# Designs tried in a protein design run: peptides against a protein of PDB entry 5EIB. Part 345

Target 1, 366 residues: chain A of PDB entry 5EIB
Amino acid sequence: VDLEPGTMDSVRSGPFGQIFRPDNFVFGQSGAGNNWAKGHYTEGAELVDSVLDVVRKESESCDCLQGFQLTHSLGGGTGSGMGTLLISKIREEYPDRIMNTFSVMPSPKVSDTVVEPYNATLSVHQLVENTDETYCIDNEALYDICFRTLKLTTPTYGDLNHLVSATMSGVTTCLRFPGQLNADLRKLAVNMVPFPRLHFFMPGFAPLTSRGSQQYRALTVPELTQQMFDSKNMMAACDPRHGRYLTVAAIFRGRMSMKEVDEQMLNVQNKNSSYFVEWIPNNVKTAVCDIPPRGLKMSATFIGNSTAIQELFKRISEQFTAMFRRKAFLHWYTGEGMDEMEFTEAESNMNDLVSEYQQYQDATAD
Target 2, 366 residues: chain A of PDB entry 5EIB as posed
Amino acid sequence: VDLEPGTMDSVRSGPFGQIFRPDNFVFGQSGAGNNWAKGHYTEGAELVDSVLDVVRKESESCDCLQGFQLTHSLGGGTGSGMGTLLISKIREEYPDRIMNTFSVMPSPKVSDTVVEPYNATLSVHQLVENTDETYSIDNEALYDICFRTLKLTTPTYGDLNHLVSATMSGVTTCLRFPGQLNADLRKLAVNMVPFPRLHFFMPGFAPLTSRGSQQYRALTVPELTQQMFDSKNMMAACDPRHGRYLTVAAIFRGRMSMKEVDEQMLNVQNKNSSYFVEWIPNNVKTAVCDIPPRGLKMSATFIGNSTAIQELFKRISEQFTAMFRRKAFLHWYTGEGMDEMEFTEAESNMNDLVSEYQQYQDATAD

## One batch from the design tools (peptide; made by RFdiffusion4, then SolubleMPNN)

Design b2_p30_1_s2 (from b2_p30_1, 17 letters changed)
Fold by OpenDDE base, seed 3:
Structure b2_p30_1_s2 (fold): chain B 366 residues (1-366), chain A 30 residues (1-30)
Amino acid sequence: as target 1 above (366 residues)
Amino acid sequence: ARAEEIRERIKKRKEERKKELAERLAEISS
């Protein structure tokens, strides 16, 4: 789904375009112009019913519908505005199904779109209320991983999208291979989300290796475990050392010893015990899938529900507030039928979310 | 009001989690 035809044409003409049903390509003509309000109230609102028709059709074809997965950017107009509209509409129609998102957070290091803080804040407001699980994929973190870890001098969107794809493949492993821990979206939500509003995850993927170092890197369970818990490996631009993990899931892929995985997972928990809340017992879940990812002998995917994620929301909030106080570009949103009060509500809800994370961070076991 | 509601939810969830922990510990100890 896109408000721009060219995006769909690129997917359709791509090497995998034929795996999708032609009728499942829904697109607009006008685009959102990086405006959340165009995506949510005007251009996106005109297209959303056509998308919902496809969603219904595909849902009816499912023997056991668990829920929905959306991948979108929060910086643009389509992914942010129309994406959150679609989430809202799907939630209204399927209130008992899991809503899972891969939400790409904007970064000034990657995009020059001045209104990204508005689009992101307005989107986060919707995600807080209408999703059950949101993987926060921060373009800043992805850029930093590409630059620092992968040693890419000039990271491209292709390089960032590769990390996103690897992460998505990792976190969905348990859903695709029966008999694993967290084999369904609901079970994942139950394990990962102790508090309904605190459903924003810090993902990570290992191995991350520069091309020059690939030949020298052994892929071992200890190395994967160490890298997966490294602050520099997080796909969200926050330091887990500045917060506490509420819950963690680790998904290993490849032929490995379950015993070795359990030992390394115990060791890393013990080593990082200060970064976990003490009042949530058994808050680390481990899964192993014998099927490695393509091109790797083994991998590990990290899912962290950490109070450190508030750093990401604080960054967005600060940028939002600096623009909103100046009433910068507000006429672009209000001209699409948006009320200025929605900005204040979104800002308030995001600040409340930050406050909630901080309260859980400071909470001791009394 | 919302801060108080959040505090009450936290308190309730802490109490529930303490109870769940106690039940699990009792199951492991039996």
Scores: peptide ipSAE 0.020, ipTM 0.405, DockQ to the pose 0.055; fails the geometry check
Fold by OpenDDE base, seed 4:
Structure b2_p30_1_s2 (fold): chain B 366 residues (1-366), chain A 30 residues (1-30)
Amino acid sequence: as target 1 above (366 residues)
Amino acid sequence: ARAEEIRERIKKRKEERKKELAERLAEISS
């Protein structure tokens, strides 16, 4: 789904364009122009019914519908505005199904779009209320991984999208291979989300290796485990050491010893015990899939529900507040039928979320 | 009227969430 035809043509002409049903391509004629309100109230609102018709058709063809997965950007008007409208409409029609998102957070390092803090804040407000689980894929963190870890001098969208694709493949491993931990979206939510509003995940992937070092790197379970818990490998620009893990999932792929995985996972928990909450028992889950990803002998994917995720929301909130106090560009949103009070509501809800994370971070069992 | 309705909704939601959080924190501290 896109408001711009050219994006859909690129997907159709791509190496995997034929795996999608032609009837499932829904596109508009006019883009959202990086405006959440255009995506949510005007251009996106005109297209949403056509998308819902496709969603209904595909849902009716499912023997057992678990839920929905959306991939979208929170910086652009289509992914943010229309994406959150679509989430809301699907939630209204399917209230008992899981809503999962891969939400790409904006960064000034990646885009010069000045209104991204508005689009992100307005989107987070919707995601807090209408999703059950959200993977926070932060363009800030992806850029830093590409630059620092992968040693790319000028990271491209292609480089960032490669990390996104690896992460999405990793976190969906349990859904694609039977008999694994978190084999369904509901079980994932039960294991990862102890509090309904605190459903924003910090993803990570290992191995992350520069092209020049790939040929010399032995992939071992200890190295994967160490890298997976390294703050520099987090795909959200948060330091887990500044917060507490509520829950963690680790998904290993490849031929490895389950015993070695369990030993390394126990060791890393013990070393990082100060960064876990003490009052959630058995809050680390581990899965092993014998099938490695393409081109790797083994990998590990990390999913963290951490109170450190508040750093991401604080960054967006600070940028939002600096613009909103000046009423910068508000007329672009209000001109599309949006109320100025919706900005204040979104800001307030995001600040409440930050406060909720902080209170759970400071909570002791005593 | 709409602005006041939104303000009251925000206030109510904040109070409800604060209460829920306090109850949950009390449960884990007991």
Scores: peptide ipSAE 0.007, ipTM 0.388, DockQ to the pose 0.720
Fold by OpenDDE base, seed 5:
Structure b2_p30_1_s2 (fold): chain B 366 residues (1-366), chain A 30 residues (1-30)
Amino acid sequence: as target 1 above (366 residues)
Amino acid sequence: ARAEEIRERIKKRKEERKKELAERLAEISS
């Protein structure tokens, strides 16, 4: 789904364009112009019914509908505005189904779009209320991984999208292979989300290796485990050492000893015990899939529900507040039918979320 | 009028969420 027809043509002409049903390509004629309000109230609102018709048709064809997965950017107008409109409409029609998102967070290092803080804040407000699980993929973290870890001098959107794809493949492993810990979206939610509003995940992937170092790197369970818990491997721009893990899932792929995995997972928990909440028992879940990812002998994917994710929301909030106090570009949103109070509501809800994370971070078992 | 209504609604929701959080934390700590 896109408001720009050219994006759909690019997907269709791509190496995997044929895997998508042609009838499931829904697109507009006019882009959102990086405006959330155009995506949510005008251009996107005109298109949403056509998307819902496709969603209904595909849902009816499912033998067992678990829920929905959306991949979107929170910086742009389409992914943020229309994406959150679609989430809201799906939630209204399917209130008992799981809503899962891969939400790409904007970064000043990657995009010059000045209104991204508005689009992101307005989107987060919707995601807090209407999603059950959200993987936070921060373009700032992706850029930093590409530059510092992968040693790419000038990271491109292609390089960032490669990391997004690796993350999505990793976190969906348990859904794609039977007999795994988190075999369905609902079980994942139960295991990962102890508090309904605190459903924003910090993903990570290992191994991350520069092209120059690939030939010299041993892929071992200890090295994967160490790298997976390293703050530099987090695909959200927050340091887990500044917070506490509420829950963790680790997904190992490849031929490895389950005993060695369990030992290393216990060791990393013990070493990092100060970064876990003590009042949630058995809050670390481990899965092992014998099937490695393409081109690797083994990998580990990390899913963390951490109170440190508040750093990401604080960054967005600070940028939002600085623009909103100046009323910068507000006329572009109000001209599409938005009220200025919707900005205040979104800002307030995001600040409440930050406060909730902080309260759980400071909570100790008496 | 609408701005005031939204502010009151936000205030109420904040108070409700703080209460719910405190109750859940108390349940976990017990």
Scores: peptide ipSAE 0.008, ipTM 0.368, DockQ to the pose 0.595
Fold by OpenDDE base, seed 1:
Structure b2_p30_1_s2 (fold): chain B 366 residues (1-366), chain A 30 residues (1-30)
Amino acid sequence: as target 1 above (366 residues)
Amino acid sequence: ARAEEIRERIKKRKEERKKELAERLAEISS
């Protein structure tokens, strides 16, 4: 789904364009112009019914519908505005199904779109209310991984999208292969979301290796385990050492010893015990899938629900506040029928979310 | 109308979350 036809043509002409059903391509003509209000109230509102018709058709064809997965950018107008409209409409029609998102967070290091803080804040407001699980994929973190860890001198959107794809493949492993931990979206939510509003995840992937080092690196369970818990490998731009993990899931892929995985997972928890809340028992879950990812002997995917995720929301909030105090570009949103009050309420809700994370971070059983 | 609906929804959820948090904090402080 897109409000711009050119993006759909790019997907269709791509190497995997044929894996999608032609009838499931829904697109607009005018685009959202990086405006959340165009995506949510005007251009997106005109297209949403056509998308819902496709969603219904595909849902009816499912033998067992677990829920929905949306991949979207929070910086743009379509992914943010229309994406959150679609989430709201699907939630209304399927209230008993899991709503999962892969939400790409904007960064000034990656995009020059000045209104991204508005689009992100307005989107986060909707995600807090209408999703069960949100993977926070931060373009800043992806850029920093590409530059520092992968040794890419000039990271491209292709390089960032590769990390996103690897992460998405990793977190969905349990859904695609039988007999795994978190084998369904609901079980993942139960394991990962102790508090309904605190459903924003910090993903990570291992191995992350530079092209020059790939041939010489032995992949071991200890190395994967160490790398997935490294703050520099988080796909969200926050340091888990500045907060506490509420819950963690680790998904290993490839042929490895379960015993070695369990030992290494215990060791990393013990070394990082100060970074976990003590009042949530059994808050680390581990899964092993014998099927490696394509091109790797083994991998590990990390899912963290950490109070440190508030750093990401604080960054967005600071940028939002700096723009909103000046009423910069506000007329672009109000001109699409949006009320200025919606900005204030979105800011307030995001600040409340930050405060909730902080309160749970400061809560001790001692 | 939509802004008012959003405001009412947010207010209700803030009040619910404040109660949940207070209950949980009381349990762990105990």
Scores: peptide ipSAE 0.014, ipTM 0.470, DockQ to the pose 0.550

Design b2_p30_1_s3 (from b2_p30_1, 22 letters changed)
Fold by OpenDDE base, seed 1:
Structure b2_p30_1_s3 (fold): chain B 366 residues (1-366), chain A 30 residues (1-30)
Amino acid sequence: as target 1 above (366 residues)
Amino acid sequence: SKREEIEKKIEKKKKERKEELEKRLKEIAA
């Protein structure tokens, strides 16, 4: 789904364009112009019913519908505005189904779109209320991984999207192969989300290696385990050492010893014990899938629910506040039928979310 | 006004969130 036709043509012409049903391509003509309000109230609102018709059709064809997965950018107008409109409408129609998102967070390091803090703040407000689980994929973190870890001098959107794809493949492993931990979206939510509003995940993927060193690196369970818990490997621009893990899931893929996985997972938990809340028992879950990802002998995917994710929301909030105090570009949003007070509502909810994470971080069992 | 409605909505939601958070924090401490 897109408000611009050109993106759909790019998907259709791509190597996997034929995987998607032609009738499931829903697109607009005018785009959102990086304006959340266009995506949410005008252009997106005109297209949303046609998307919902496709969603209904595909949902009716499912023998066992678990829920929905949306992949979207929070910096753009379509992904943010129309994406959150779709989430709201789907939630209204399917209240008992899991709403999962892969939400790409904007970064000034990657995009020159000035209004991204508005689009992101307005989107986060919707995600807090209407999603059950949200993978925070931060373009800042992806850029830093590409530059520092992968040794790419000039990271491209292709390089970033490769990391996104690897992560999405990793976190969905349990959904695609039988007999795994978190074998459905609801079990994932139960294991990962102790508090309904605190459903934002810090993902990570291992191995991440530069092209030049890839041939010399042995893929071992200890190395995967170390890398996936490394702060530099997080795909959200947060340092987990500045917070506490509420819950963690680790998904290993490939032929490996379960015993070795369990030993390494215990070792890394013990080493990082200060970075876990003590009042959530058994808050680390591990799965092993014998089927490796394509092109790798083994991998590990990390899913962290950490109070450190407040750093991401603080960054967005600071950028938002700097613009909103100046009333910069507000007329672009209000001209699409949005009320200025909706910005204040969104800012307030995001700040409350940050405060909630901090209070749970500081909570101790007596 | 639409503004006053949103302000009331914000205040109500903040109160509800605070009450829920305080309850959960007490449950953690117990």
Scores: peptide ipSAE 0.350, ipTM 0.867, DockQ to the pose 0.822
Fold by OpenDDE base, seed 4:
Structure b2_p30_1_s3 (fold): chain B 366 residues (1-366), chain A 30 residues (1-30)
Amino acid sequence: as target 1 above (366 residues)
Amino acid sequence: SKREEIEKKIEKKKKERKEELEKRLKEIAA
């Protein structure tokens, strides 16, 4: 789905364009112009019914519908505005189904779009209320990984999208192969989300290796485990050491010893015990799939529900507040039928979310 | 007004979130 036809043509003409049904390509003629309100109230609202018709058709063809997965950007107008409208409409029609998102967070390091903090804040407000699971894929963190870890002098959208694709492949491993931990979206939610509003995940993928060092790197379970828990490997721009893990899932892929995986996972938990809440028992889950990803002997994917994710929301909130206090560009949103008070509602909800994470971080069992 | 409706909605949601948070924090401390 897109408000711009050219994006859909690129997907259709791509190496995997044939895996999608032609009738499932829904697109508009007029883009959202990086405006959340255009995506949510005008251009996106005109297209949403056509998308819902496709969603209904595909849902009816499913023997056991678990839920929905949306991939979208929170910086752009289509992914943010229309994406959150679609989430809301699907939630209204399918209240008992899991809503899962891969939400790409904007960064000034990657895009010069001035209104991204508005689009992100308005989107986060919707995601807090209408999703069950949200993978926070932060362009800030992806850029830093590309630059620092992968040694890419000038990271491209292609480089960032490669990390996104690896992460999405990793976190969906348990859904695609039988007999795995979190084999369905509901089990994932039960294991990862102790509190309904605290459903924002910090993803990570290992191995991350520069092209020049790939040939010299041994792929071992200890190295994968160490890299997966490294703050520099997180695909959300927050340091887990500044917070506490509520829950963690680790998904290993490839032929490896289950005993070695269990030993390394126990060791890393013990080493980092101060960074876990003590009042959630058995809050680390591990899965192993014998099938490696393409081009690797083994990999590990990390999913963290950490109170440190508040750093990401604080960054967005600070940027939002600096613009909103000046009433910068508000007329672009209000002109599309949005009320100025919706900005205040969104800001308030995101600040409450940050406060909730902090209070759970500081909570101790007596 | 639409503004007053949003303000009331914000206040209601804040109260509900606060009450739930206080409940959960007490459950953790027990």
Scores: peptide ipSAE 0.270, ipTM 0.807, DockQ to the pose 0.860
Fold by OpenDDE base, seed 3:
Structure b2_p30_1_s3 (fold): chain B 366 residues (1-366), chain A 30 residues (1-30)
Amino acid sequence: as target 1 above (366 residues)
Amino acid sequence: SKREEIEKKIEKKKKERKEELEKRLKEIAA
């Protein structure tokens, strides 16, 4: 789904264009122009019913509908505005189904779109209320991984999207292969989300290796485990050492010893015990799938629910506040029928979320 | 006005969030 037809043409003409049903390509004629309000109230609102018709049709064809997964960017107008409109509408129609998102967070290091803080803040407000699980994929973190870890001198969107794809494949492994931990979206939510509003995850993927080092790197369970818990490997731009994990899931893929996985997972928890809340028992879950990802002998995917994720929201809030206090570009949003008070509502909710994460971080069992 | 409705909604939600948070924090401390 896109408000721009050119994106759909690129997908159709791509090497995988044939895997999608032609009728499931829904697109507009006018883009959102990087404006959340165009995506949410005008251009996106005109298209949303056509998308919902496709969603209904596909949902009715499912033997067992667990929920929905959306991949979108929070910096642009389509992914942010129309994406969150879709989430809201789907939640209204399917209140008993899980809403899962892969939400790409904007960064000034990757994009020069000046209104990204508005789009992100308005989107986060919707995600807090209308999603059950949100994987925070931060363009800043992806850029830093590409540059520092992968040794890419000039990271491209293709390089960033490769990381996103690897992560998405990793976190969905348990859904695609029966008999695993978190075999459905609801079980994942139960295991990962102790508090309904605190459903924002820090993902990570291992191995991440530069092209020049690939030939020299042994893929071992200890190395995967160590890299997966490394702060530099997080795909959200926050340091887990500045917060505490509420819950963690680790998903290993490939032929490996379950005993070795359990031993390494215990070792890494013990080494990082200060970075876990002590009042949530058994808050680390591990799964192993014998089927490796394509091109790798083994991998590990990390899902962390950490109070450190507040750093991401603080960054967005600071950028938002600096623009909003100046009333910068507000006329672009209000001109699409948005009320200025909706910015204040979104800011307020995001600040409350940050406060909630901090209070749970500081909570102790007496 | 739409503004007053949003303000009332914000205030209501903040109160509900605070009450729930206080309850949950008390349950953690017990």
Scores: peptide ipSAE 0.314, ipTM 0.849, DockQ to the pose 0.838
Fold by OpenDDE base, seed 5:
Structure b2_p30_1_s3 (fold): chain B 366 residues (1-366), chain A 30 residues (1-30)
Amino acid sequence: as target 1 above (366 residues)
Amino acid sequence: SKREEIEKKIEKKKKERKEELEKRLKEIAA
């Protein structure tokens, strides 16, 4: 789905364009112009019913509908505005189904769009209320991984999107192969989300290796485990050492010893025990899938529910507040039928979320 | 006004979130 036709043409002409049904391409003509309000109240609102018709049709064709997965950017007007409108509408129609998102967070390092803090804040407000689980994919973290770890001097959107695709493939492994941990979206939510509002995940992937070092790197379970828990491998720009893990899932792929995986997972938990809450029993889950990713002998994917995710929301909030206090570009949103108080509602909810993460971080069992 | 409705909604939700958080924090401490 897009409000611009050119994006759909690019997908159709891509190497996998033929895997999508032509009738499932829904697109507008005018775009959102990086404005959340255009995506949510005007241009996107005109298109949303056509998208819902496709969603209903595909849902009816499912043998067992677990829920919905949305991939969107929170910086752009379509992904942020129309994406959150779609989430709201689907939630209203399917209140008992899981709403899962892959939400790409904006970064000043990657985009020159000045209104991204507005789009992101307005989106986070919707995600807090209307999603059950959200993978936070931070363009800042992706850029830093590309530059520092992958040794790419000038990271491109293609390089960032490669990391996104690897992460999405990793976190969905258990959904695609039978007999795994978190074999369905509901079970994932039960294992990962101890508190309904705290459903934002930091994903990580291993191995991350520069092209120049790929030939010299042995892939071992200890190395994968160590890299997977390294802050530099997080796809969200948060340091886990500045918070505490509420829950963790680790998904190993490839032919490896389950015993070795369990030993290394225990070792990394013990080494990092100060970064886990003690009052959630059995809060680390491990899965092993014998089928490796394409081109790798083995991999590990990390899903962390950490109170350190508040760093991401604080960054957005600071940028938002600095812009909103000046009423910068506000007329672009209010002109689409928004009230200025809707910004204040979104800011308030995001700040409350940050406060909730901090209070759970500081909580101790007496 | 639309503004007053939003303000009331914000205040109500903030109160509900605070009450739920306080309840859950007490459950952790017990």
Scores: peptide ipSAE 0.306, ipTM 0.840, DockQ to the pose 0.821

